# Ledger of designs, part 32: peptides against a protein of PDB entry 5D63

Target 1, 292 residues: chain A of PDB entry 5D63
Amino acid sequence: SLRRGIYHIENAGVPSAIDLKDGSSSDGTPIVGWQFTPDTINWHQLWLAEPIPNVADTFTLCNLFSGTYMDLYNGSSEAGTAVNGWQGTAFTTNPHQLWTIKKSSDGTSYKIQNYGSKTFVDLVNGDSSDGAKIAGWTGTWDEGNPHQKWYFNRMSVSSAEAQAAIARNPHIHGTYRGYILDGEYLVLPNATFTQIWKDSGLPGSKWREQIYDCDDFAIAMKAAVGKWGADSWKANGFAIFCGVMLGVNKAGDAAHAYNFTLTKDHADIVFFEPQNGGYLNDIGYDSYMAFY

## One batch from the design tools (peptide; made by RFdiffusion4, then SolubleMPNN)

Design b1_p11_1_s2 (from b1_p11_1, 4 letters changed)
Fold by OpenDDE base, seed 1:
Structure b1_p11_1_s2 (fold): chain B 292 residues (1-292), chain A 11 residues (1-11)
Amino acid sequence: as target 1 above (292 residues)
Amino acid sequence: SLEDLPLSGAV
């Protein structure tokens, strides 16, 4: 079953993703097929899937950028019915915005069925051009039509998944205590994470004994990421992943505060030094405290 | 009793 999370949704037949046109929050904004760049943010193409309690395999899909929801126009079962962005809520009862998402017959892709109409999200004619129509279309769960098959590439992690990644890391002190601040985290590409670091002014910040040392740098980075998240996305119910750690060296006579994020595959953590913008698999300290 | 843990030798 599909987990709650943020997804980049790509067509199984052509290199096209589900895109909210111009990222607009206006009701009725077309959802279209659009090209994408792997391992980038793809701003208008991220969707928060929120599972509906007590309704099997059924979700709302909130566009991360606009904060609006995938909506089948008038809930019509007619083939070719427009799929648009529309204002909504995560736990709506509006069947126009409820989507049953289950594995297709190929076992890797998903199909997206409107809860009310029972039609499927369709990249019309498999058109790979930017701005290609996405519509509700007649179909069945067992059909192999790639126009209605979608890969859900997970762009976020749950707090539990982050915790598991931390637990696998060898640079954790025996006294480690972690504190979870949020439930779901968008994991940024390093390029984006670095850009936030640059834009924060931290690269030009001077280390000063106690008054602006490692803890200040680490907290400032987390604050910068938090602000970037708030300023960039209109959807709620997620955070941007950026952890803070306190660590002790092997000798036990020096401590450091630093950041960490997740690797591309979300399986491991990577340490980030906010004083120089470096990514390290080993920062030279074992973490005894983290919050993220 | 528990004590606050310092960030000793901070860099």
Scores: peptide ipSAE 0.083, ipTM 0.764, DockQ to the pose 0.227
Fold by OpenDDE base, seed 2:
Structure b1_p11_1_s2 (fold): chain B 292 residues (1-292), chain A 11 residues (1-11)
Amino acid sequence: as target 1 above (292 residues)
Amino acid sequence: SLEDLPLSGAV
């Protein structure tokens, strides 16, 4: 079954993603097919899937940017019914905003069925152009029509997945204790992570004994990422991944505070040095504490 | 123990 998380939702037939037009929060904003750039944020094309308790395979889909929800207009079962952004809540009972999401017959892509109408989210005519209509359309779970098949590319990790990535890293001290701050984390591309670092002013910050040393740099980076998240996205129920670690060197005579993020495949962590903006697989310290 | 642990030799 599909896990709670943030997804980039791409058509199985053409290189088009489910896009909330202009990222607008207005009720009735069209959801359309739009081109995307791999390994970028794709601002209007991220969707938080929230599973509905006790309703099998059923979710709300919140646009991360606008904070509005995928909505089948009037819940109509007519083919060609508009799919729009509309105000809502994560655990709504409104069937216009409830989507049953299950694997298609190909075992890789998903189909998105409106809970009420039983119609499917359809890229009309498989149109790959920007602004192409996405609508509710008649269909079945087992048919192979790529207009109704979608890849759900996970852009986030759960706290458990992050914990697992940390646990298998070789640079974790035997005394390690981690503290989880949130439940779900959007994982940023390094380019975005670096840009936040640049915009924070840290590249121009001077190291000063105790008053502004490694812990200050690491915490400032964490704060900058947190602020960026709050300022960039209107949806709730997730955080931006940016960890802080305290580590000790092999000799046991020096300690350091630094950041970390996740690799592109979310399987491993990579260390980030906020004093110089470097990404390292080995920062020269073994972590005895982390919070993220 | 409620003893706080220092960041020894911070860089």
Scores: peptide ipSAE 0.090, ipTM 0.774, DockQ to the pose 0.218
Fold by OpenDDE base, seed 4:
Order: structure tokens, then C-alpha cells, then sequence
Structure b1_p11_1_s2 (fold): chain B 292 residues (1-292), chain A 11 residues (1-11)
């Protein structure tokens, strides 16, 4: 079963992703095929899948950027019916915005079926061009047509997954206590994380004894990421991953405050030093406290 | 406790 999360949804046949045109929040904005760049944020191509309680394998798909939902126009079962962004809610009863998402016959890709019409999300003609039509189309679950097969690349982690990544790290103190602030986290590419750091003004901030030292830098970075999230995305129900840690050195006579994020595969954490913008596998401290 | 340790900058 597909888990709640943020996904980049890529066609199984051609290098095209499900894109909300111009990231517009207007009702009826076309959802189209569009090229993407690996290891980038792909702004208009991120979708929050929210599972519907008591309806097996059925979700709403909220565009992260616009805050609007994937919508089959008039719920029509006709082949070629437009799929658009439209205002909605995560737990709507509107069948135009309810999507049954299950594995295709190949066991790797998914198919996306409209709950009401029973038609499938289709990259029309497998067109790889930017702006290619995405529509509802007749099909079956076992059909091998790549126009209706999609890879769901997860771009977020649950709090439990983040907790597991922390627990695997060798630089965690035996007295460690973690505090979870949210339920689902968009994990940023390092390039985006670094850009937020640059835009925060921290690269030009002066270290000053006690008045603006390691804890101030670490908290300022987390605040900058939080603000960036609020300013960048219209969808709700998720956060941007950026942790704060307090650590102690091996001798037990010095402590430091720093940030951390997740690696590309989401399996591990990497430490981030907000005083210089460096990413480190070992920051020289063992964490006894974190919040994220 | 470890929380009582004074923090220091890395720079």
C-alpha cells in the first residue's frame, strides 16, 4: 500500500513528470507532462498523497506548490477527459478528486485510477514534450501500457523514518532524547538547503561569545527553513526537514549546537554546521538532544 | 547533566 507522503510522480515510459502548469492555484489549471531534473526540488511536480480513511488504496493528491488537488474534469469517464488542479480538501468526498493508487502489473510502477469514473491517469500518446496532455483514459489494472504507469518517488519522510535514521547514526550519545515536532517532512536537496542558509544571512553573521554563538546559528537556520517552507508552499499537513542537535565531545568537557538533515536515500542523517555551511558525517560531537 | 555544559562555537 502507498504510504502518506510527498511524491514526485514520473512516467514509466518517458522522462516526464506530472506537473501542475505554472504552479497556478486557479481552478481548471492543466496538469501536464513536463521534464524534470534529478536532485532538484521540481517545484510544480510535488504531490502530497493523503490516504482516505476506510477506503482501500484511495487518496487525494494535493499539489504542494499550489495547494490545489488533482481533479478529473466533471468526473467524466470519457477517454481524453482533462485532469486539472482544482480547489479541494484532503478528505473530500468528491469522486472527481479521489484516486485509487495501486501497483501495476510490473510490480514497480503504479496506476492512478479515478475512484468514480474508473478511468486512469494517462500521459496521452506517451508525449515527452513539456505541456503534454494528461487525461483520464480507459484501461485495466493489468494492462502494460506505459502511458498509464507511474513511478512514485518519495520526497518526504515520516517522523518515524527520521527517528530511525537518527538511531542508525554512530554519533548519538547514550543519553539521547529526541523531540518530534511534525508528522511528515519534505527532505530538501543539499543545494536547496544551502541556498536557504545563504539567503538567511547566516554566512555573514559574526560569532560572538554567548550573545550569538552556536545555539543562535543553529536556531536561526531552523527558523530560516521554517519560513522558507511557509513562504514557498501553499499545501498544509507537512513540514520541511531541518533538525537541531545539542552534542557533547568525546572528552565530555565541551558541547556544541548544530543542524542536521537527511541523506539523499533518506536512510541516514548528515550534520550541517550553520556557522560555515558545511556538511559533515562526523561533526566531532555525540548528540544528547535533538528536535526536528 | 549534559545540558549544563557550556556550548561553544565551531568557528
Amino acid sequence: as target 1 above (292 residues)
Amino acid sequence: SLEDLPLSGAV
Scores: peptide ipSAE 0.061, ipTM 0.793, DockQ to the pose 0.728
Fold by OpenDDE base, seed 5:
Structure b1_p11_1_s2 (fold): chain B 292 residues (1-292), chain A 11 residues (1-11)
Amino acid sequence: as target 1 above (292 residues)
Amino acid sequence: SLEDLPLSGAV
């Protein structure tokens, strides 16, 4: 079963992703096929899948950028019916915005069926061009047509997954205590994380004993990421992953405050030094406290 | 009672 999370949704046949045109929040904004760049944010192409309680394998899909929802126009079962962004809520009962998402017959890709119409999200004619039509189309769950098969690349982690990644890191102190701030986290590419760091002014900030030292840098980075998240996305129900750690050195006579994020595969954490913008697998400290 | 723990030797 598909987990709650943020997904980049890519066609199984051609290198095209499900894109909300111009990221517009206007009702009726076309959802289209569009090219994407791996390991980047792909701003208009991120979708928060929210599972509907007591309705098996059924979700709403909220565009992260616009805060609007994937909507089958008038819920029509006609082949070629437009799929658009439309205002909605995560737990709507509107069948125009309810999508049953299950594995296709190939066991890797998914099909996206409208709950009401029973038609499938279709990249019309498998067109790989930017702006290609995405529509509701007749189909079956077992059909192998790549126009209706989609890879769901998860761009987020749950708090439990983040906790697991921390737990297996070798640089965690035996006294470690972690504090979870949110439930689901968009994991940023390092390039984006670094850009937020640059834009925060931290690269030009001067270390000053106690008044602006490691804890100030680490908290400033956390705050910068939080603000970036709030300013960048209209959807709710998720956070941007950026942790703060307090660590102690092996000798036990020095402590440091620093940040951390997740690796690309979400399996491990990587430490981030906000004083110089460096990513490290070993920052020289073992964490005894984290919040994220 | 719980005591606050200092960030010792902060860098």
Scores: peptide ipSAE 0.084, ipTM 0.765, DockQ to the pose 0.220

Design b1_p11_1_s3 (from b1_p11_1, 3 letters changed)
Fold by OpenDDE base, seed 4:
Structure b1_p11_1_s3 (fold): chain B 292 residues (1-292), chain A 11 residues (1-11)
Amino acid sequence: as target 1 above (292 residues)
Amino acid sequence: SLDDLPLSGAV
């Protein structure tokens, strides 16, 4: 079954993603096919899938940028019915905004069926152009039509997945204690993470003994990421991944505060030095504490 | 320097 999380949803037939046009929060904003760039944030193309309790394989899909929900216009079962962004709530009972999402016959892609109409989200004619129509269309679960098959690329991690990634890293001290602050985390590309660091003013900040030292830099970076998240996204129910670690060196005679994020495959962590903007697989310290 | 946290007895 599909896990709760943030997804980039890509057509199985052509290089097109499900896009909320202009990221607009207006009711009735078209959801369209649009090109995307791998390993980038793809601002208008991220969707938070929220599972509906006690309804198997059924979700709401909240656009991360606009905070609006995928909505089948008037809940119509007519082929060609528009799919739009519309105001809603994560646990709505409105069948226009409830989507049953299960694996297609190929076992790798998913189909997205409207709960009420039983029609499927369809990239009309498999059109790969920007702004191509996405509509409700008749279909079956076993049909091989790529217009109705979608790859769900996970762009977030749960707190448990983040915890597991940390646990696999060799630079964790035996006394390590981790503290989880949120439940689901959008994982940023390094380029975006670096841009937040630049925009925070930290590159120009002066290290000063105790008054503005390693812990201040690390906490300032986390605060900058948090602020960026709040200012950038209208959806709720997730955070932006940016951790703070305290670590001790192997000799046990020095300690440091630094940041960390997740690797592209979400399987491991990479350390980030907020004093110089560097990414490192080994920062020279073993972490005894983290919060994220 | 970069590494300027006080060491605690817990580590």
Scores: peptide ipSAE 0.113, ipTM 0.771, DockQ to the pose 0.132
Fold by OpenDDE base, seed 1:
Structure b1_p11_1_s3 (fold): chain B 292 residues (1-292), chain A 11 residues (1-11)
Amino acid sequence: as target 1 above (292 residues)
Amino acid sequence: SLDDLPLSGAV
């Protein structure tokens, strides 16, 4: 079953993603097919899937940028009914905004069925052009029509998944204690993470003994990422992944504070040195404390 | 205690 998380939703037939036009928060904003760039943030094309308690395989889909929800216009079962962004809440009872999401017959892609109308999210005519219509359309779960099949590329991790990634890293001290601050984390591409670092002013910050040393750099990076998240996205219920670690060297006589993020496949952590913007698999310290 | 170790800004 689909897990709670942030997804980039791509058509199975053509290189088009589900896009909220202009990222607008206005009610009735068209949801359309649009081109995307792999391994980038794709601002208007990220969707938070929130599972509905006690309703199997059913979610709301919140556009991360606008904070509005995927909505089948008037809940109509007619083929060609518009799918739009509309104001809503994560746990709404409005069937226009409830989507049953399950694997298609191919076992890899998903189909997105409106809970009320039982029609499916359809890239009309499989049109790969920017601004192509996405609509509710008649269909069945077992059909092979690629217009109604979608890949859900997970762009986030749960706190449990992050914890698991940390746990398998070889640079964790035996005394390690981790503290989880949030439940779901958007994982940024390194290019975006680096840009936030640059924009924070940290590259020009001078190391000064105690008054602005490793802990200040690491915390400043965490704060910069947090602010970037708040300024960039209107949806709630997630954070931007940026961890802080305290580590001890092999000799056990020196400590360092640094950051970490997740690798592209979300399976491992990578260390980030906020004093120079470097990504490292081994920072020379074993972490005894983290918060993220 | 490890958390009492002096932190270093040296990379």
Scores: peptide ipSAE 0.043, ipTM 0.768, DockQ to the pose 0.789
Fold by OpenDDE base, seed 5:
Formats: C-alpha cells, sequence, structure tokens
Structure b1_p11_1_s3 (fold): chain B 292 residues (1-292), chain A 11 residues (1-11)
C-alpha cells in the first residue's frame, strides 16, 4: 500500500509530472502535465497523500504549494472530466477528492482512481507538453495504458524512517538520544538546503567564542529552514527535514553542534556544517544528541 | 531525572 507522504507524481509513459497550474490556490485551477527537473524542488508538483482511515488504499492529495486538493470536477464519470485544485480537508468525505491509489499491472507504477466515479487520472493522449490536460477517464486496473500509470516518487520520510537512517550511521555515540519533533519530513535537495543557508545570512556570520559559536550556527540554520518551510508551502501536516546534532570528538575532550539532512535515497544522513556550508560524511564528531 | 550534559570545548 502507498504510504502517507509527499510525492512527485510522474507519468509512466512520458517525462511529465502532475502539476497544479501556477501553484494557484483558486478553486478550479487546472491540474496539468508539466515538465520537471530531477533533483529539484518542483514547487507546483508535490502532493501530500493522506490515507483515509478505514477506506482501503484511498487518499486525499493535497498540493504542497497551494494547500488545495486534487478534485474531479463534479465527480463526473464522463471521460475528459477536468481534474482541478480545490479547497478541501485531508480527511474529507467528498468523493470528488478521494482517490484510490494502487499498483498498476506492471507492479511499479500506480493508477489513481476517483473513489466516486471509478474513473482514472489520465494524461490525455499522453501529451508531454507543458499544460497538457489531465482528466478523469474510463479505465480498468489491469489496463496497460501508460496515460493512466504514474510513478510515485517519495520526497519525504516519516520520523521512523529518519530515525532508522540515523541509526545506520557510524558516527553516532553510544549515549545517543534523539528527539523527534514532527511526523513527516520533506527532504530537500542539497541545492535547496544550501540556498536556504545562503539566504539566512549565515555565510557572513562571524564566529564568536560562546556568544555566537557552533550551537548558534546550527540553531540558526534549523530556524531558517523552518521559516523557509512556513513561507514556501501552504499545506500543513509535514515539516522540512533539518536536524541539529551535538557531538563529541573521539578524544572526548571537544564537542560540536552541527546540522544534518538525509541523502537523496533517504537511506543515510549527511552532516552539514552551518559555519561553512559544507556537506560531510564524517564531521569528526560522534553525535550524543539530535533533534529533528 | 537526566543530568544536563554541557557542550564542552565547543567550536
Amino acid sequence: as target 1 above (292 residues)
Amino acid sequence: SLDDLPLSGAV
């Protein structure tokens, strides 16, 4: 079953993603096919899938940018019915906004069926052009039509997955204690993470003994990421991944505060030094505390 | 209760 999370949803036939046009929060904003750039944030193309309790394989899909929901216009079963962004709630009972998402017959891609109409989200004619129509269309679960098959690329991790990634890292002290602040985390590309760091003013900040040293840099970075998240996205129910660690060196006579994020595959953590913007697999310290 | 652990030798 599809897990709760933030997804980039890509057509199985052509290099097109499900895009909320202009990221607009207006009711009736078209959802369209649009090109995407790998390893970038793809602002209008991120969807929070929220599983509906007691309804198997059924979700709402909230556009991360607009905070609106994928909506089949009037819940119509007619082929070619518009799929739009519309105001809603994560646990709505409105069948226009309920989507059954299950693996297609190929075992890799998913199909997205409207719960009420039983029609499928379709990239009309497999059109790869920007702004191509996405509509409800008749279909079956076993049909191989790539117009109705979608790859769900997970862009977030649960707190449990983040915890597991930390646990696999060799630079964790035996006394380590971690503290989880949220439940689901958007994992940023390093380029975006670095840009937030740059925009925070930290590159120009002066290290000063005690008054503005490692802990201040690390906390300032986390605060910058938090603010960036709040300012960038209208959807709720997730956080932006940016951890703070306290670590001790091998000699046990020096400590450091630093940040960390997740690798692209979400399997490991990478350390981030907010004093210079560097990414390191080994920062020279073993973490005895983290919060994220 | 947990004792507070200082960040000693902070850089």
Scores: peptide ipSAE 0.044, ipTM 0.740, DockQ to the pose 0.224
Fold by OpenDDE base, seed 2:
Structure b1_p11_1_s3 (fold): chain B 292 residues (1-292), chain A 11 residues (1-11)
Amino acid sequence: as target 1 above (292 residues)
Amino acid sequence: SLDDLPLSGAV
């Protein structure tokens, strides 16, 4: 089954993603097909899938940017019914906003069926143009029509997945203790992570013994990422991934505080030095404590 | 303990 998480949802037939037009939070804002850029944020095209308890394979889809939900207009079963952004809640009982999401016949893509109408989210005519209509349309689970097949590219990790990535890293001390602060984390591209670092003022900050040293830099970076998340997204129920580590060197006579994030494939961590903005596979310390 | 080590500004 589809895991809770943040997804970029891409059509299986053409290079088009499910986009909330202009990221608007207004009720009735069209959801449309739109081009995307791989390995970028794609601001209006991120959706938090929240599984509904005790309803198999059924979710709400919250647009990360607007905080509104994917909504089948009037819950109509007519082919061509508009799919829009609309105010809602993660665990709504409104069938206009409940979507059954299961694997298609090809075993890799998904189909998105409205819970009430039993129609499917359809990229009308497979139109690859920006602003192409997305609508509810008649269909079956077994059909191979790519207009109704979607790849769910996961843009987030659970706390358990982050924990597993940390555990695989060779630069973790035997005394390591990790503290999980949230449940689901949007993983940023390095370019975005670096831009947050630049905007924080840390590149111009002066290292000063104890009063503003490694721990202050590392905490300031985490705070900057947290603030960026709060200022950028209207949806709730997720955090932005940015960890803090304390580490000890091989000699055991020096300690350091630094940041870390996840690699593009989410399988590993990479260390980030907030004093210079560098990414490193080996920062020269083994972590004995992290919080993220 | 390791948390008692002075944090040296580095890198």
Scores: peptide ipSAE 0.074, ipTM 0.770, DockQ to the pose 0.828

Design b1_p11_1_s4 (from b1_p11_1, 5 letters changed)
Fold by OpenDDE base, seed 3:
Structure b1_p11_1_s4 (fold): chain B 292 residues (1-292), chain A 11 residues (1-11)
Amino acid sequence: as target 1 above (292 residues)
Amino acid sequence: SIDDLPLSGPV
C-alpha cells in the first residue's frame, strides 16, 4: 500500500505532474498538468497523502503549498468532471476528497480513483502542455491507459526511515542517542538547503569562541530551515528535514556541532557544516547525539 | 578551530 508521505505525482505517459494552478488556496482552483524540473522543489506539485484509518488504500491529498485538498467537483461520475483544490481536512468523510490509490496493472504506477464516483484522475488526452486538463474519467483498475497512470515520487521520509538512515551511517558513535522531533519530513535538494543557509545570514556570521561557535551555527541553521518551512507551506502534519548532531573526533579530544540532511535517495545521511556550507560524507566526527 | 564543544561524558 502507498505510505503516508509527500509525493510528486507524475504522469506515466508524458513528463507532466499534477499541479495546483498558481498554488492558490481558493476553492475551485484547477488542478492541471504541468511540466516539472527533476531534483527541484516543484512548489505547486507536492501532495501530502494521508491514509484514512480503516478504509483500505484510501487517502486525502493535500497540496503542500496551498493547504487545500484534491477535490472532484460535486463528486460527479461524469467523464471530464473537474478536479480542483478545495478546503478540507486530512481525515474528511467527504467522498469528493477521498481517493483510493492502488498500483496499476503495470505494477509501478498508481491509479487514483475517487472513492465516491469510482472515476479516475485522468490527464485528458495525455496532453503534456502546461495547464492541461486533469479530470475525473471513467476507467478500470486493469486498463493500461497512461492518461490515468501516475508515478508517486516520494519526496519525504518518516521518522523511522530517517532513523534507519542514521543507523547505517559509519560515523555514529557507540554512545549515540537520537531524538525524533516530528513524524514526516520533506527532504530538500541540496540546492534548496544551501539557499536557506545563504538566506539565513550564516555565511556572513563570525565564529567567536564560545559565544557564537559551532553549536550556535548548527542551531541557527535548524531554526532557519524551520522558519523557511513555516513561511513556505500552508499544509500541516510534516516538517522539513534538518538535523543537528553533536560528535566527537577519532582522538576523543574534541567535539563539534553540525547539521545533516538525507541523500537524494533517502537511504543515507550527508553532513552539513553550517560554518562554511559544505556537504561531507565524513565530517571527521562520530555523532553521539542528534535531534531532527 | 571550529571543534569547540566541551566533551560530554561518557565518550
Scores: peptide ipSAE 0.102, ipTM 0.778, DockQ to the pose 0.131
Fold by OpenDDE base, seed 5:
Structure b1_p11_1_s4 (fold): chain B 292 residues (1-292), chain A 11 residues (1-11)
Amino acid sequence: as target 1 above (292 residues)
Amino acid sequence: SIDDLPLSGPV
């Protein structure tokens, strides 16, 4: 089954993603096909899939940017029925906003079926143009029509996945203790992470002994990412990945505070030095504590 | 020095 998480949802037939037009929070805002840029945030094209308890393979889909939900207009089973953003809640009983999401017959893509109408989310005519209509359309689970097949590219990690990525890193001290702050984390591209760092004012901050040193920089970066998350996204139920580590050097005579994030494939961590904005695979310290 | 955190064990 599809896991809870944040997804970029891309058509299996053409390079088009499910986009909430202009990221608008207004009820009835069209959901459309739109081009996307790999390895970028794709602001209006991120969806939090929340599984409905005791309803197999069924989710709400919350647009991260708008905080509104994917909604089949009037729950109509008519082919061509608009799919829009609409106000809702993660665990709604409104069948207009409940989507059964399961693997297609090809085993790699998914189909998105409205729970009530039993119609499928369809990129109408496979139109790859920006603003192309996405609608409910008749279909079957076994049909190979790429208009109704979607790749769910995971843009987030669970706390367990993050924990696993940390655990396999060679720069973790044998005494390491990690503390999880949230359950699901949007993983940012490095370019976005760096931009947050720049906008925080940290590049212009002066290191001062004890009063504003490594721990202050690391905490300030964590706070900046948290603030960026709060200011950027209207959806709830997730955090932005940015960790803080304390580490000891190989000699055991110095310690440092620094940040870390996840690599693009979410399999590993990369260290981030908030004092200079550098990404490092080896920061020269083995972490004995992290929180993220 | 950027590495001025006091030495401590895991918390």
Scores: peptide ipSAE 0.101, ipTM 0.785, DockQ to the pose 0.132
Fold by OpenDDE base, seed 2:
Structure b1_p11_1_s4 (fold): chain B 292 residues (1-292), chain A 11 residues (1-11)
Amino acid sequence: as target 1 above (292 residues)
Amino acid sequence: SIDDLPLSGPV
């Protein structure tokens, strides 16, 4: 079954993603097919899938940028019915905004069925052009039509997944204590993480003994990422991944504060030095405390 | 210097 999380939703037939046009929060904003760039944020193309309690394989889909929800216009079962962004809530009972999402017959892609109409989200004619129509269309779960098959590329991790990634890293001290701050985290590309670091003013900040040292840099980076998240996205129910660690060196005679994020595959952590903007697989310290 | 946390308690 599909897990709660943030997804980039890509057509199985052509290189097109489900896009909320211009990221607009207006009711009735068209959802369209649009090109995307791998390993980037793709701002208008991220969707938070929230599972509905006690309704198998059924979700709301909230656009991260606009905070609006995928909506089948009037819940109509007619082929070609518009799919739009519309105001809503994560646990709505409105069948226009409830989507049953299950594996297709190929076992890798998903189909997205409206709960009420039983029609499927369809990239009309498999059109790969920007602005191509996405609509409700008749179909079946076992049909092989690529117009109705979608890859769900997961762009977030749960707190449990992040915890597991930390636990298997070789640079964790035996005394390690971790503290989880949120439940679901958008994982940023390094380029975006670095840009937030640059925009924070940290590259121009001067290290000063005690008064503005390693802990101040690490906390300032965490705060900058948090503020960037709040300013960039209208959806709720997730955070932006940026951790803080305290670590001790192998000799046990020095300690350091630094940041960390997750690798692209979400399987491992990578350390980030906020004093110079460097990414490291080994920062020279074993973490005895983290919060993220 | 970048490694300037005080070491107190068990590490």
Scores: peptide ipSAE 0.094, ipTM 0.775, DockQ to the pose 0.119
Fold by OpenDDE base, seed 4:
Structure b1_p11_1_s4 (fold): chain B 292 residues (1-292), chain A 11 residues (1-11)
Amino acid sequence: as target 1 above (292 residues)
Amino acid sequence: SIDDLPLSGPV
């Protein structure tokens, strides 16, 4: 089954993603097909899938940017019914906003069926143009129509997945203790992570003995990411991934505080030095403590 | 304790 998480949802037939037009939070805002750029944030095209308790394979889909939900207009079963953003809640009973999401017949893509109408989310005519209509349309689970098949590219990790990535890294000290702060984390592209770092003022900050040293830089970066998350997204129920580590060198005579994020494939961590904005596979320290 | 070793960072 599809896991709770943040997804970029891409059509299986053409290079188009499910986009909330202009990221608007207004009720009735069209959801449309739109081009996307790999390895970017794709602001209006991220969806938090929240599984409904005791309803198999059924979710709400919250647009991360607007905080509104994917909604089948009037819950109509007519082919061509608009799919829009609309105010809602994660665990709504409104069938207009409940979506059964299961694997298609090809075993790779998913189909998105409205729980009430039993129609499917359809990229009308497979149109790859920006602003192409997305609508409810008749279909079946086993039909091969690519207009109704979607790849769910996961853009977030659970706390357990982050923990597993840390555990695989060779630069973890035997005394390591990790502390989890949230349950689900949007993983940023390095370009976005770096931009947050730049905008924080840290590139111009002066290292000063004890009064503003490694721990201050590392905490300031985490605070900047937290603020960026709060200011950028209207949806709730997730955090932005940015860890803080304390590490000891191989000689055991020096310690350092630094940041870390996840690699593109979410399988490993990469260290980030907030004093210079560098990404490193080896920062020269083994972590004995982290919080994220 | 995190205070067992001095914390420092690169310039």
Scores: peptide ipSAE 0.053, ipTM 0.780, DockQ to the pose 0.659

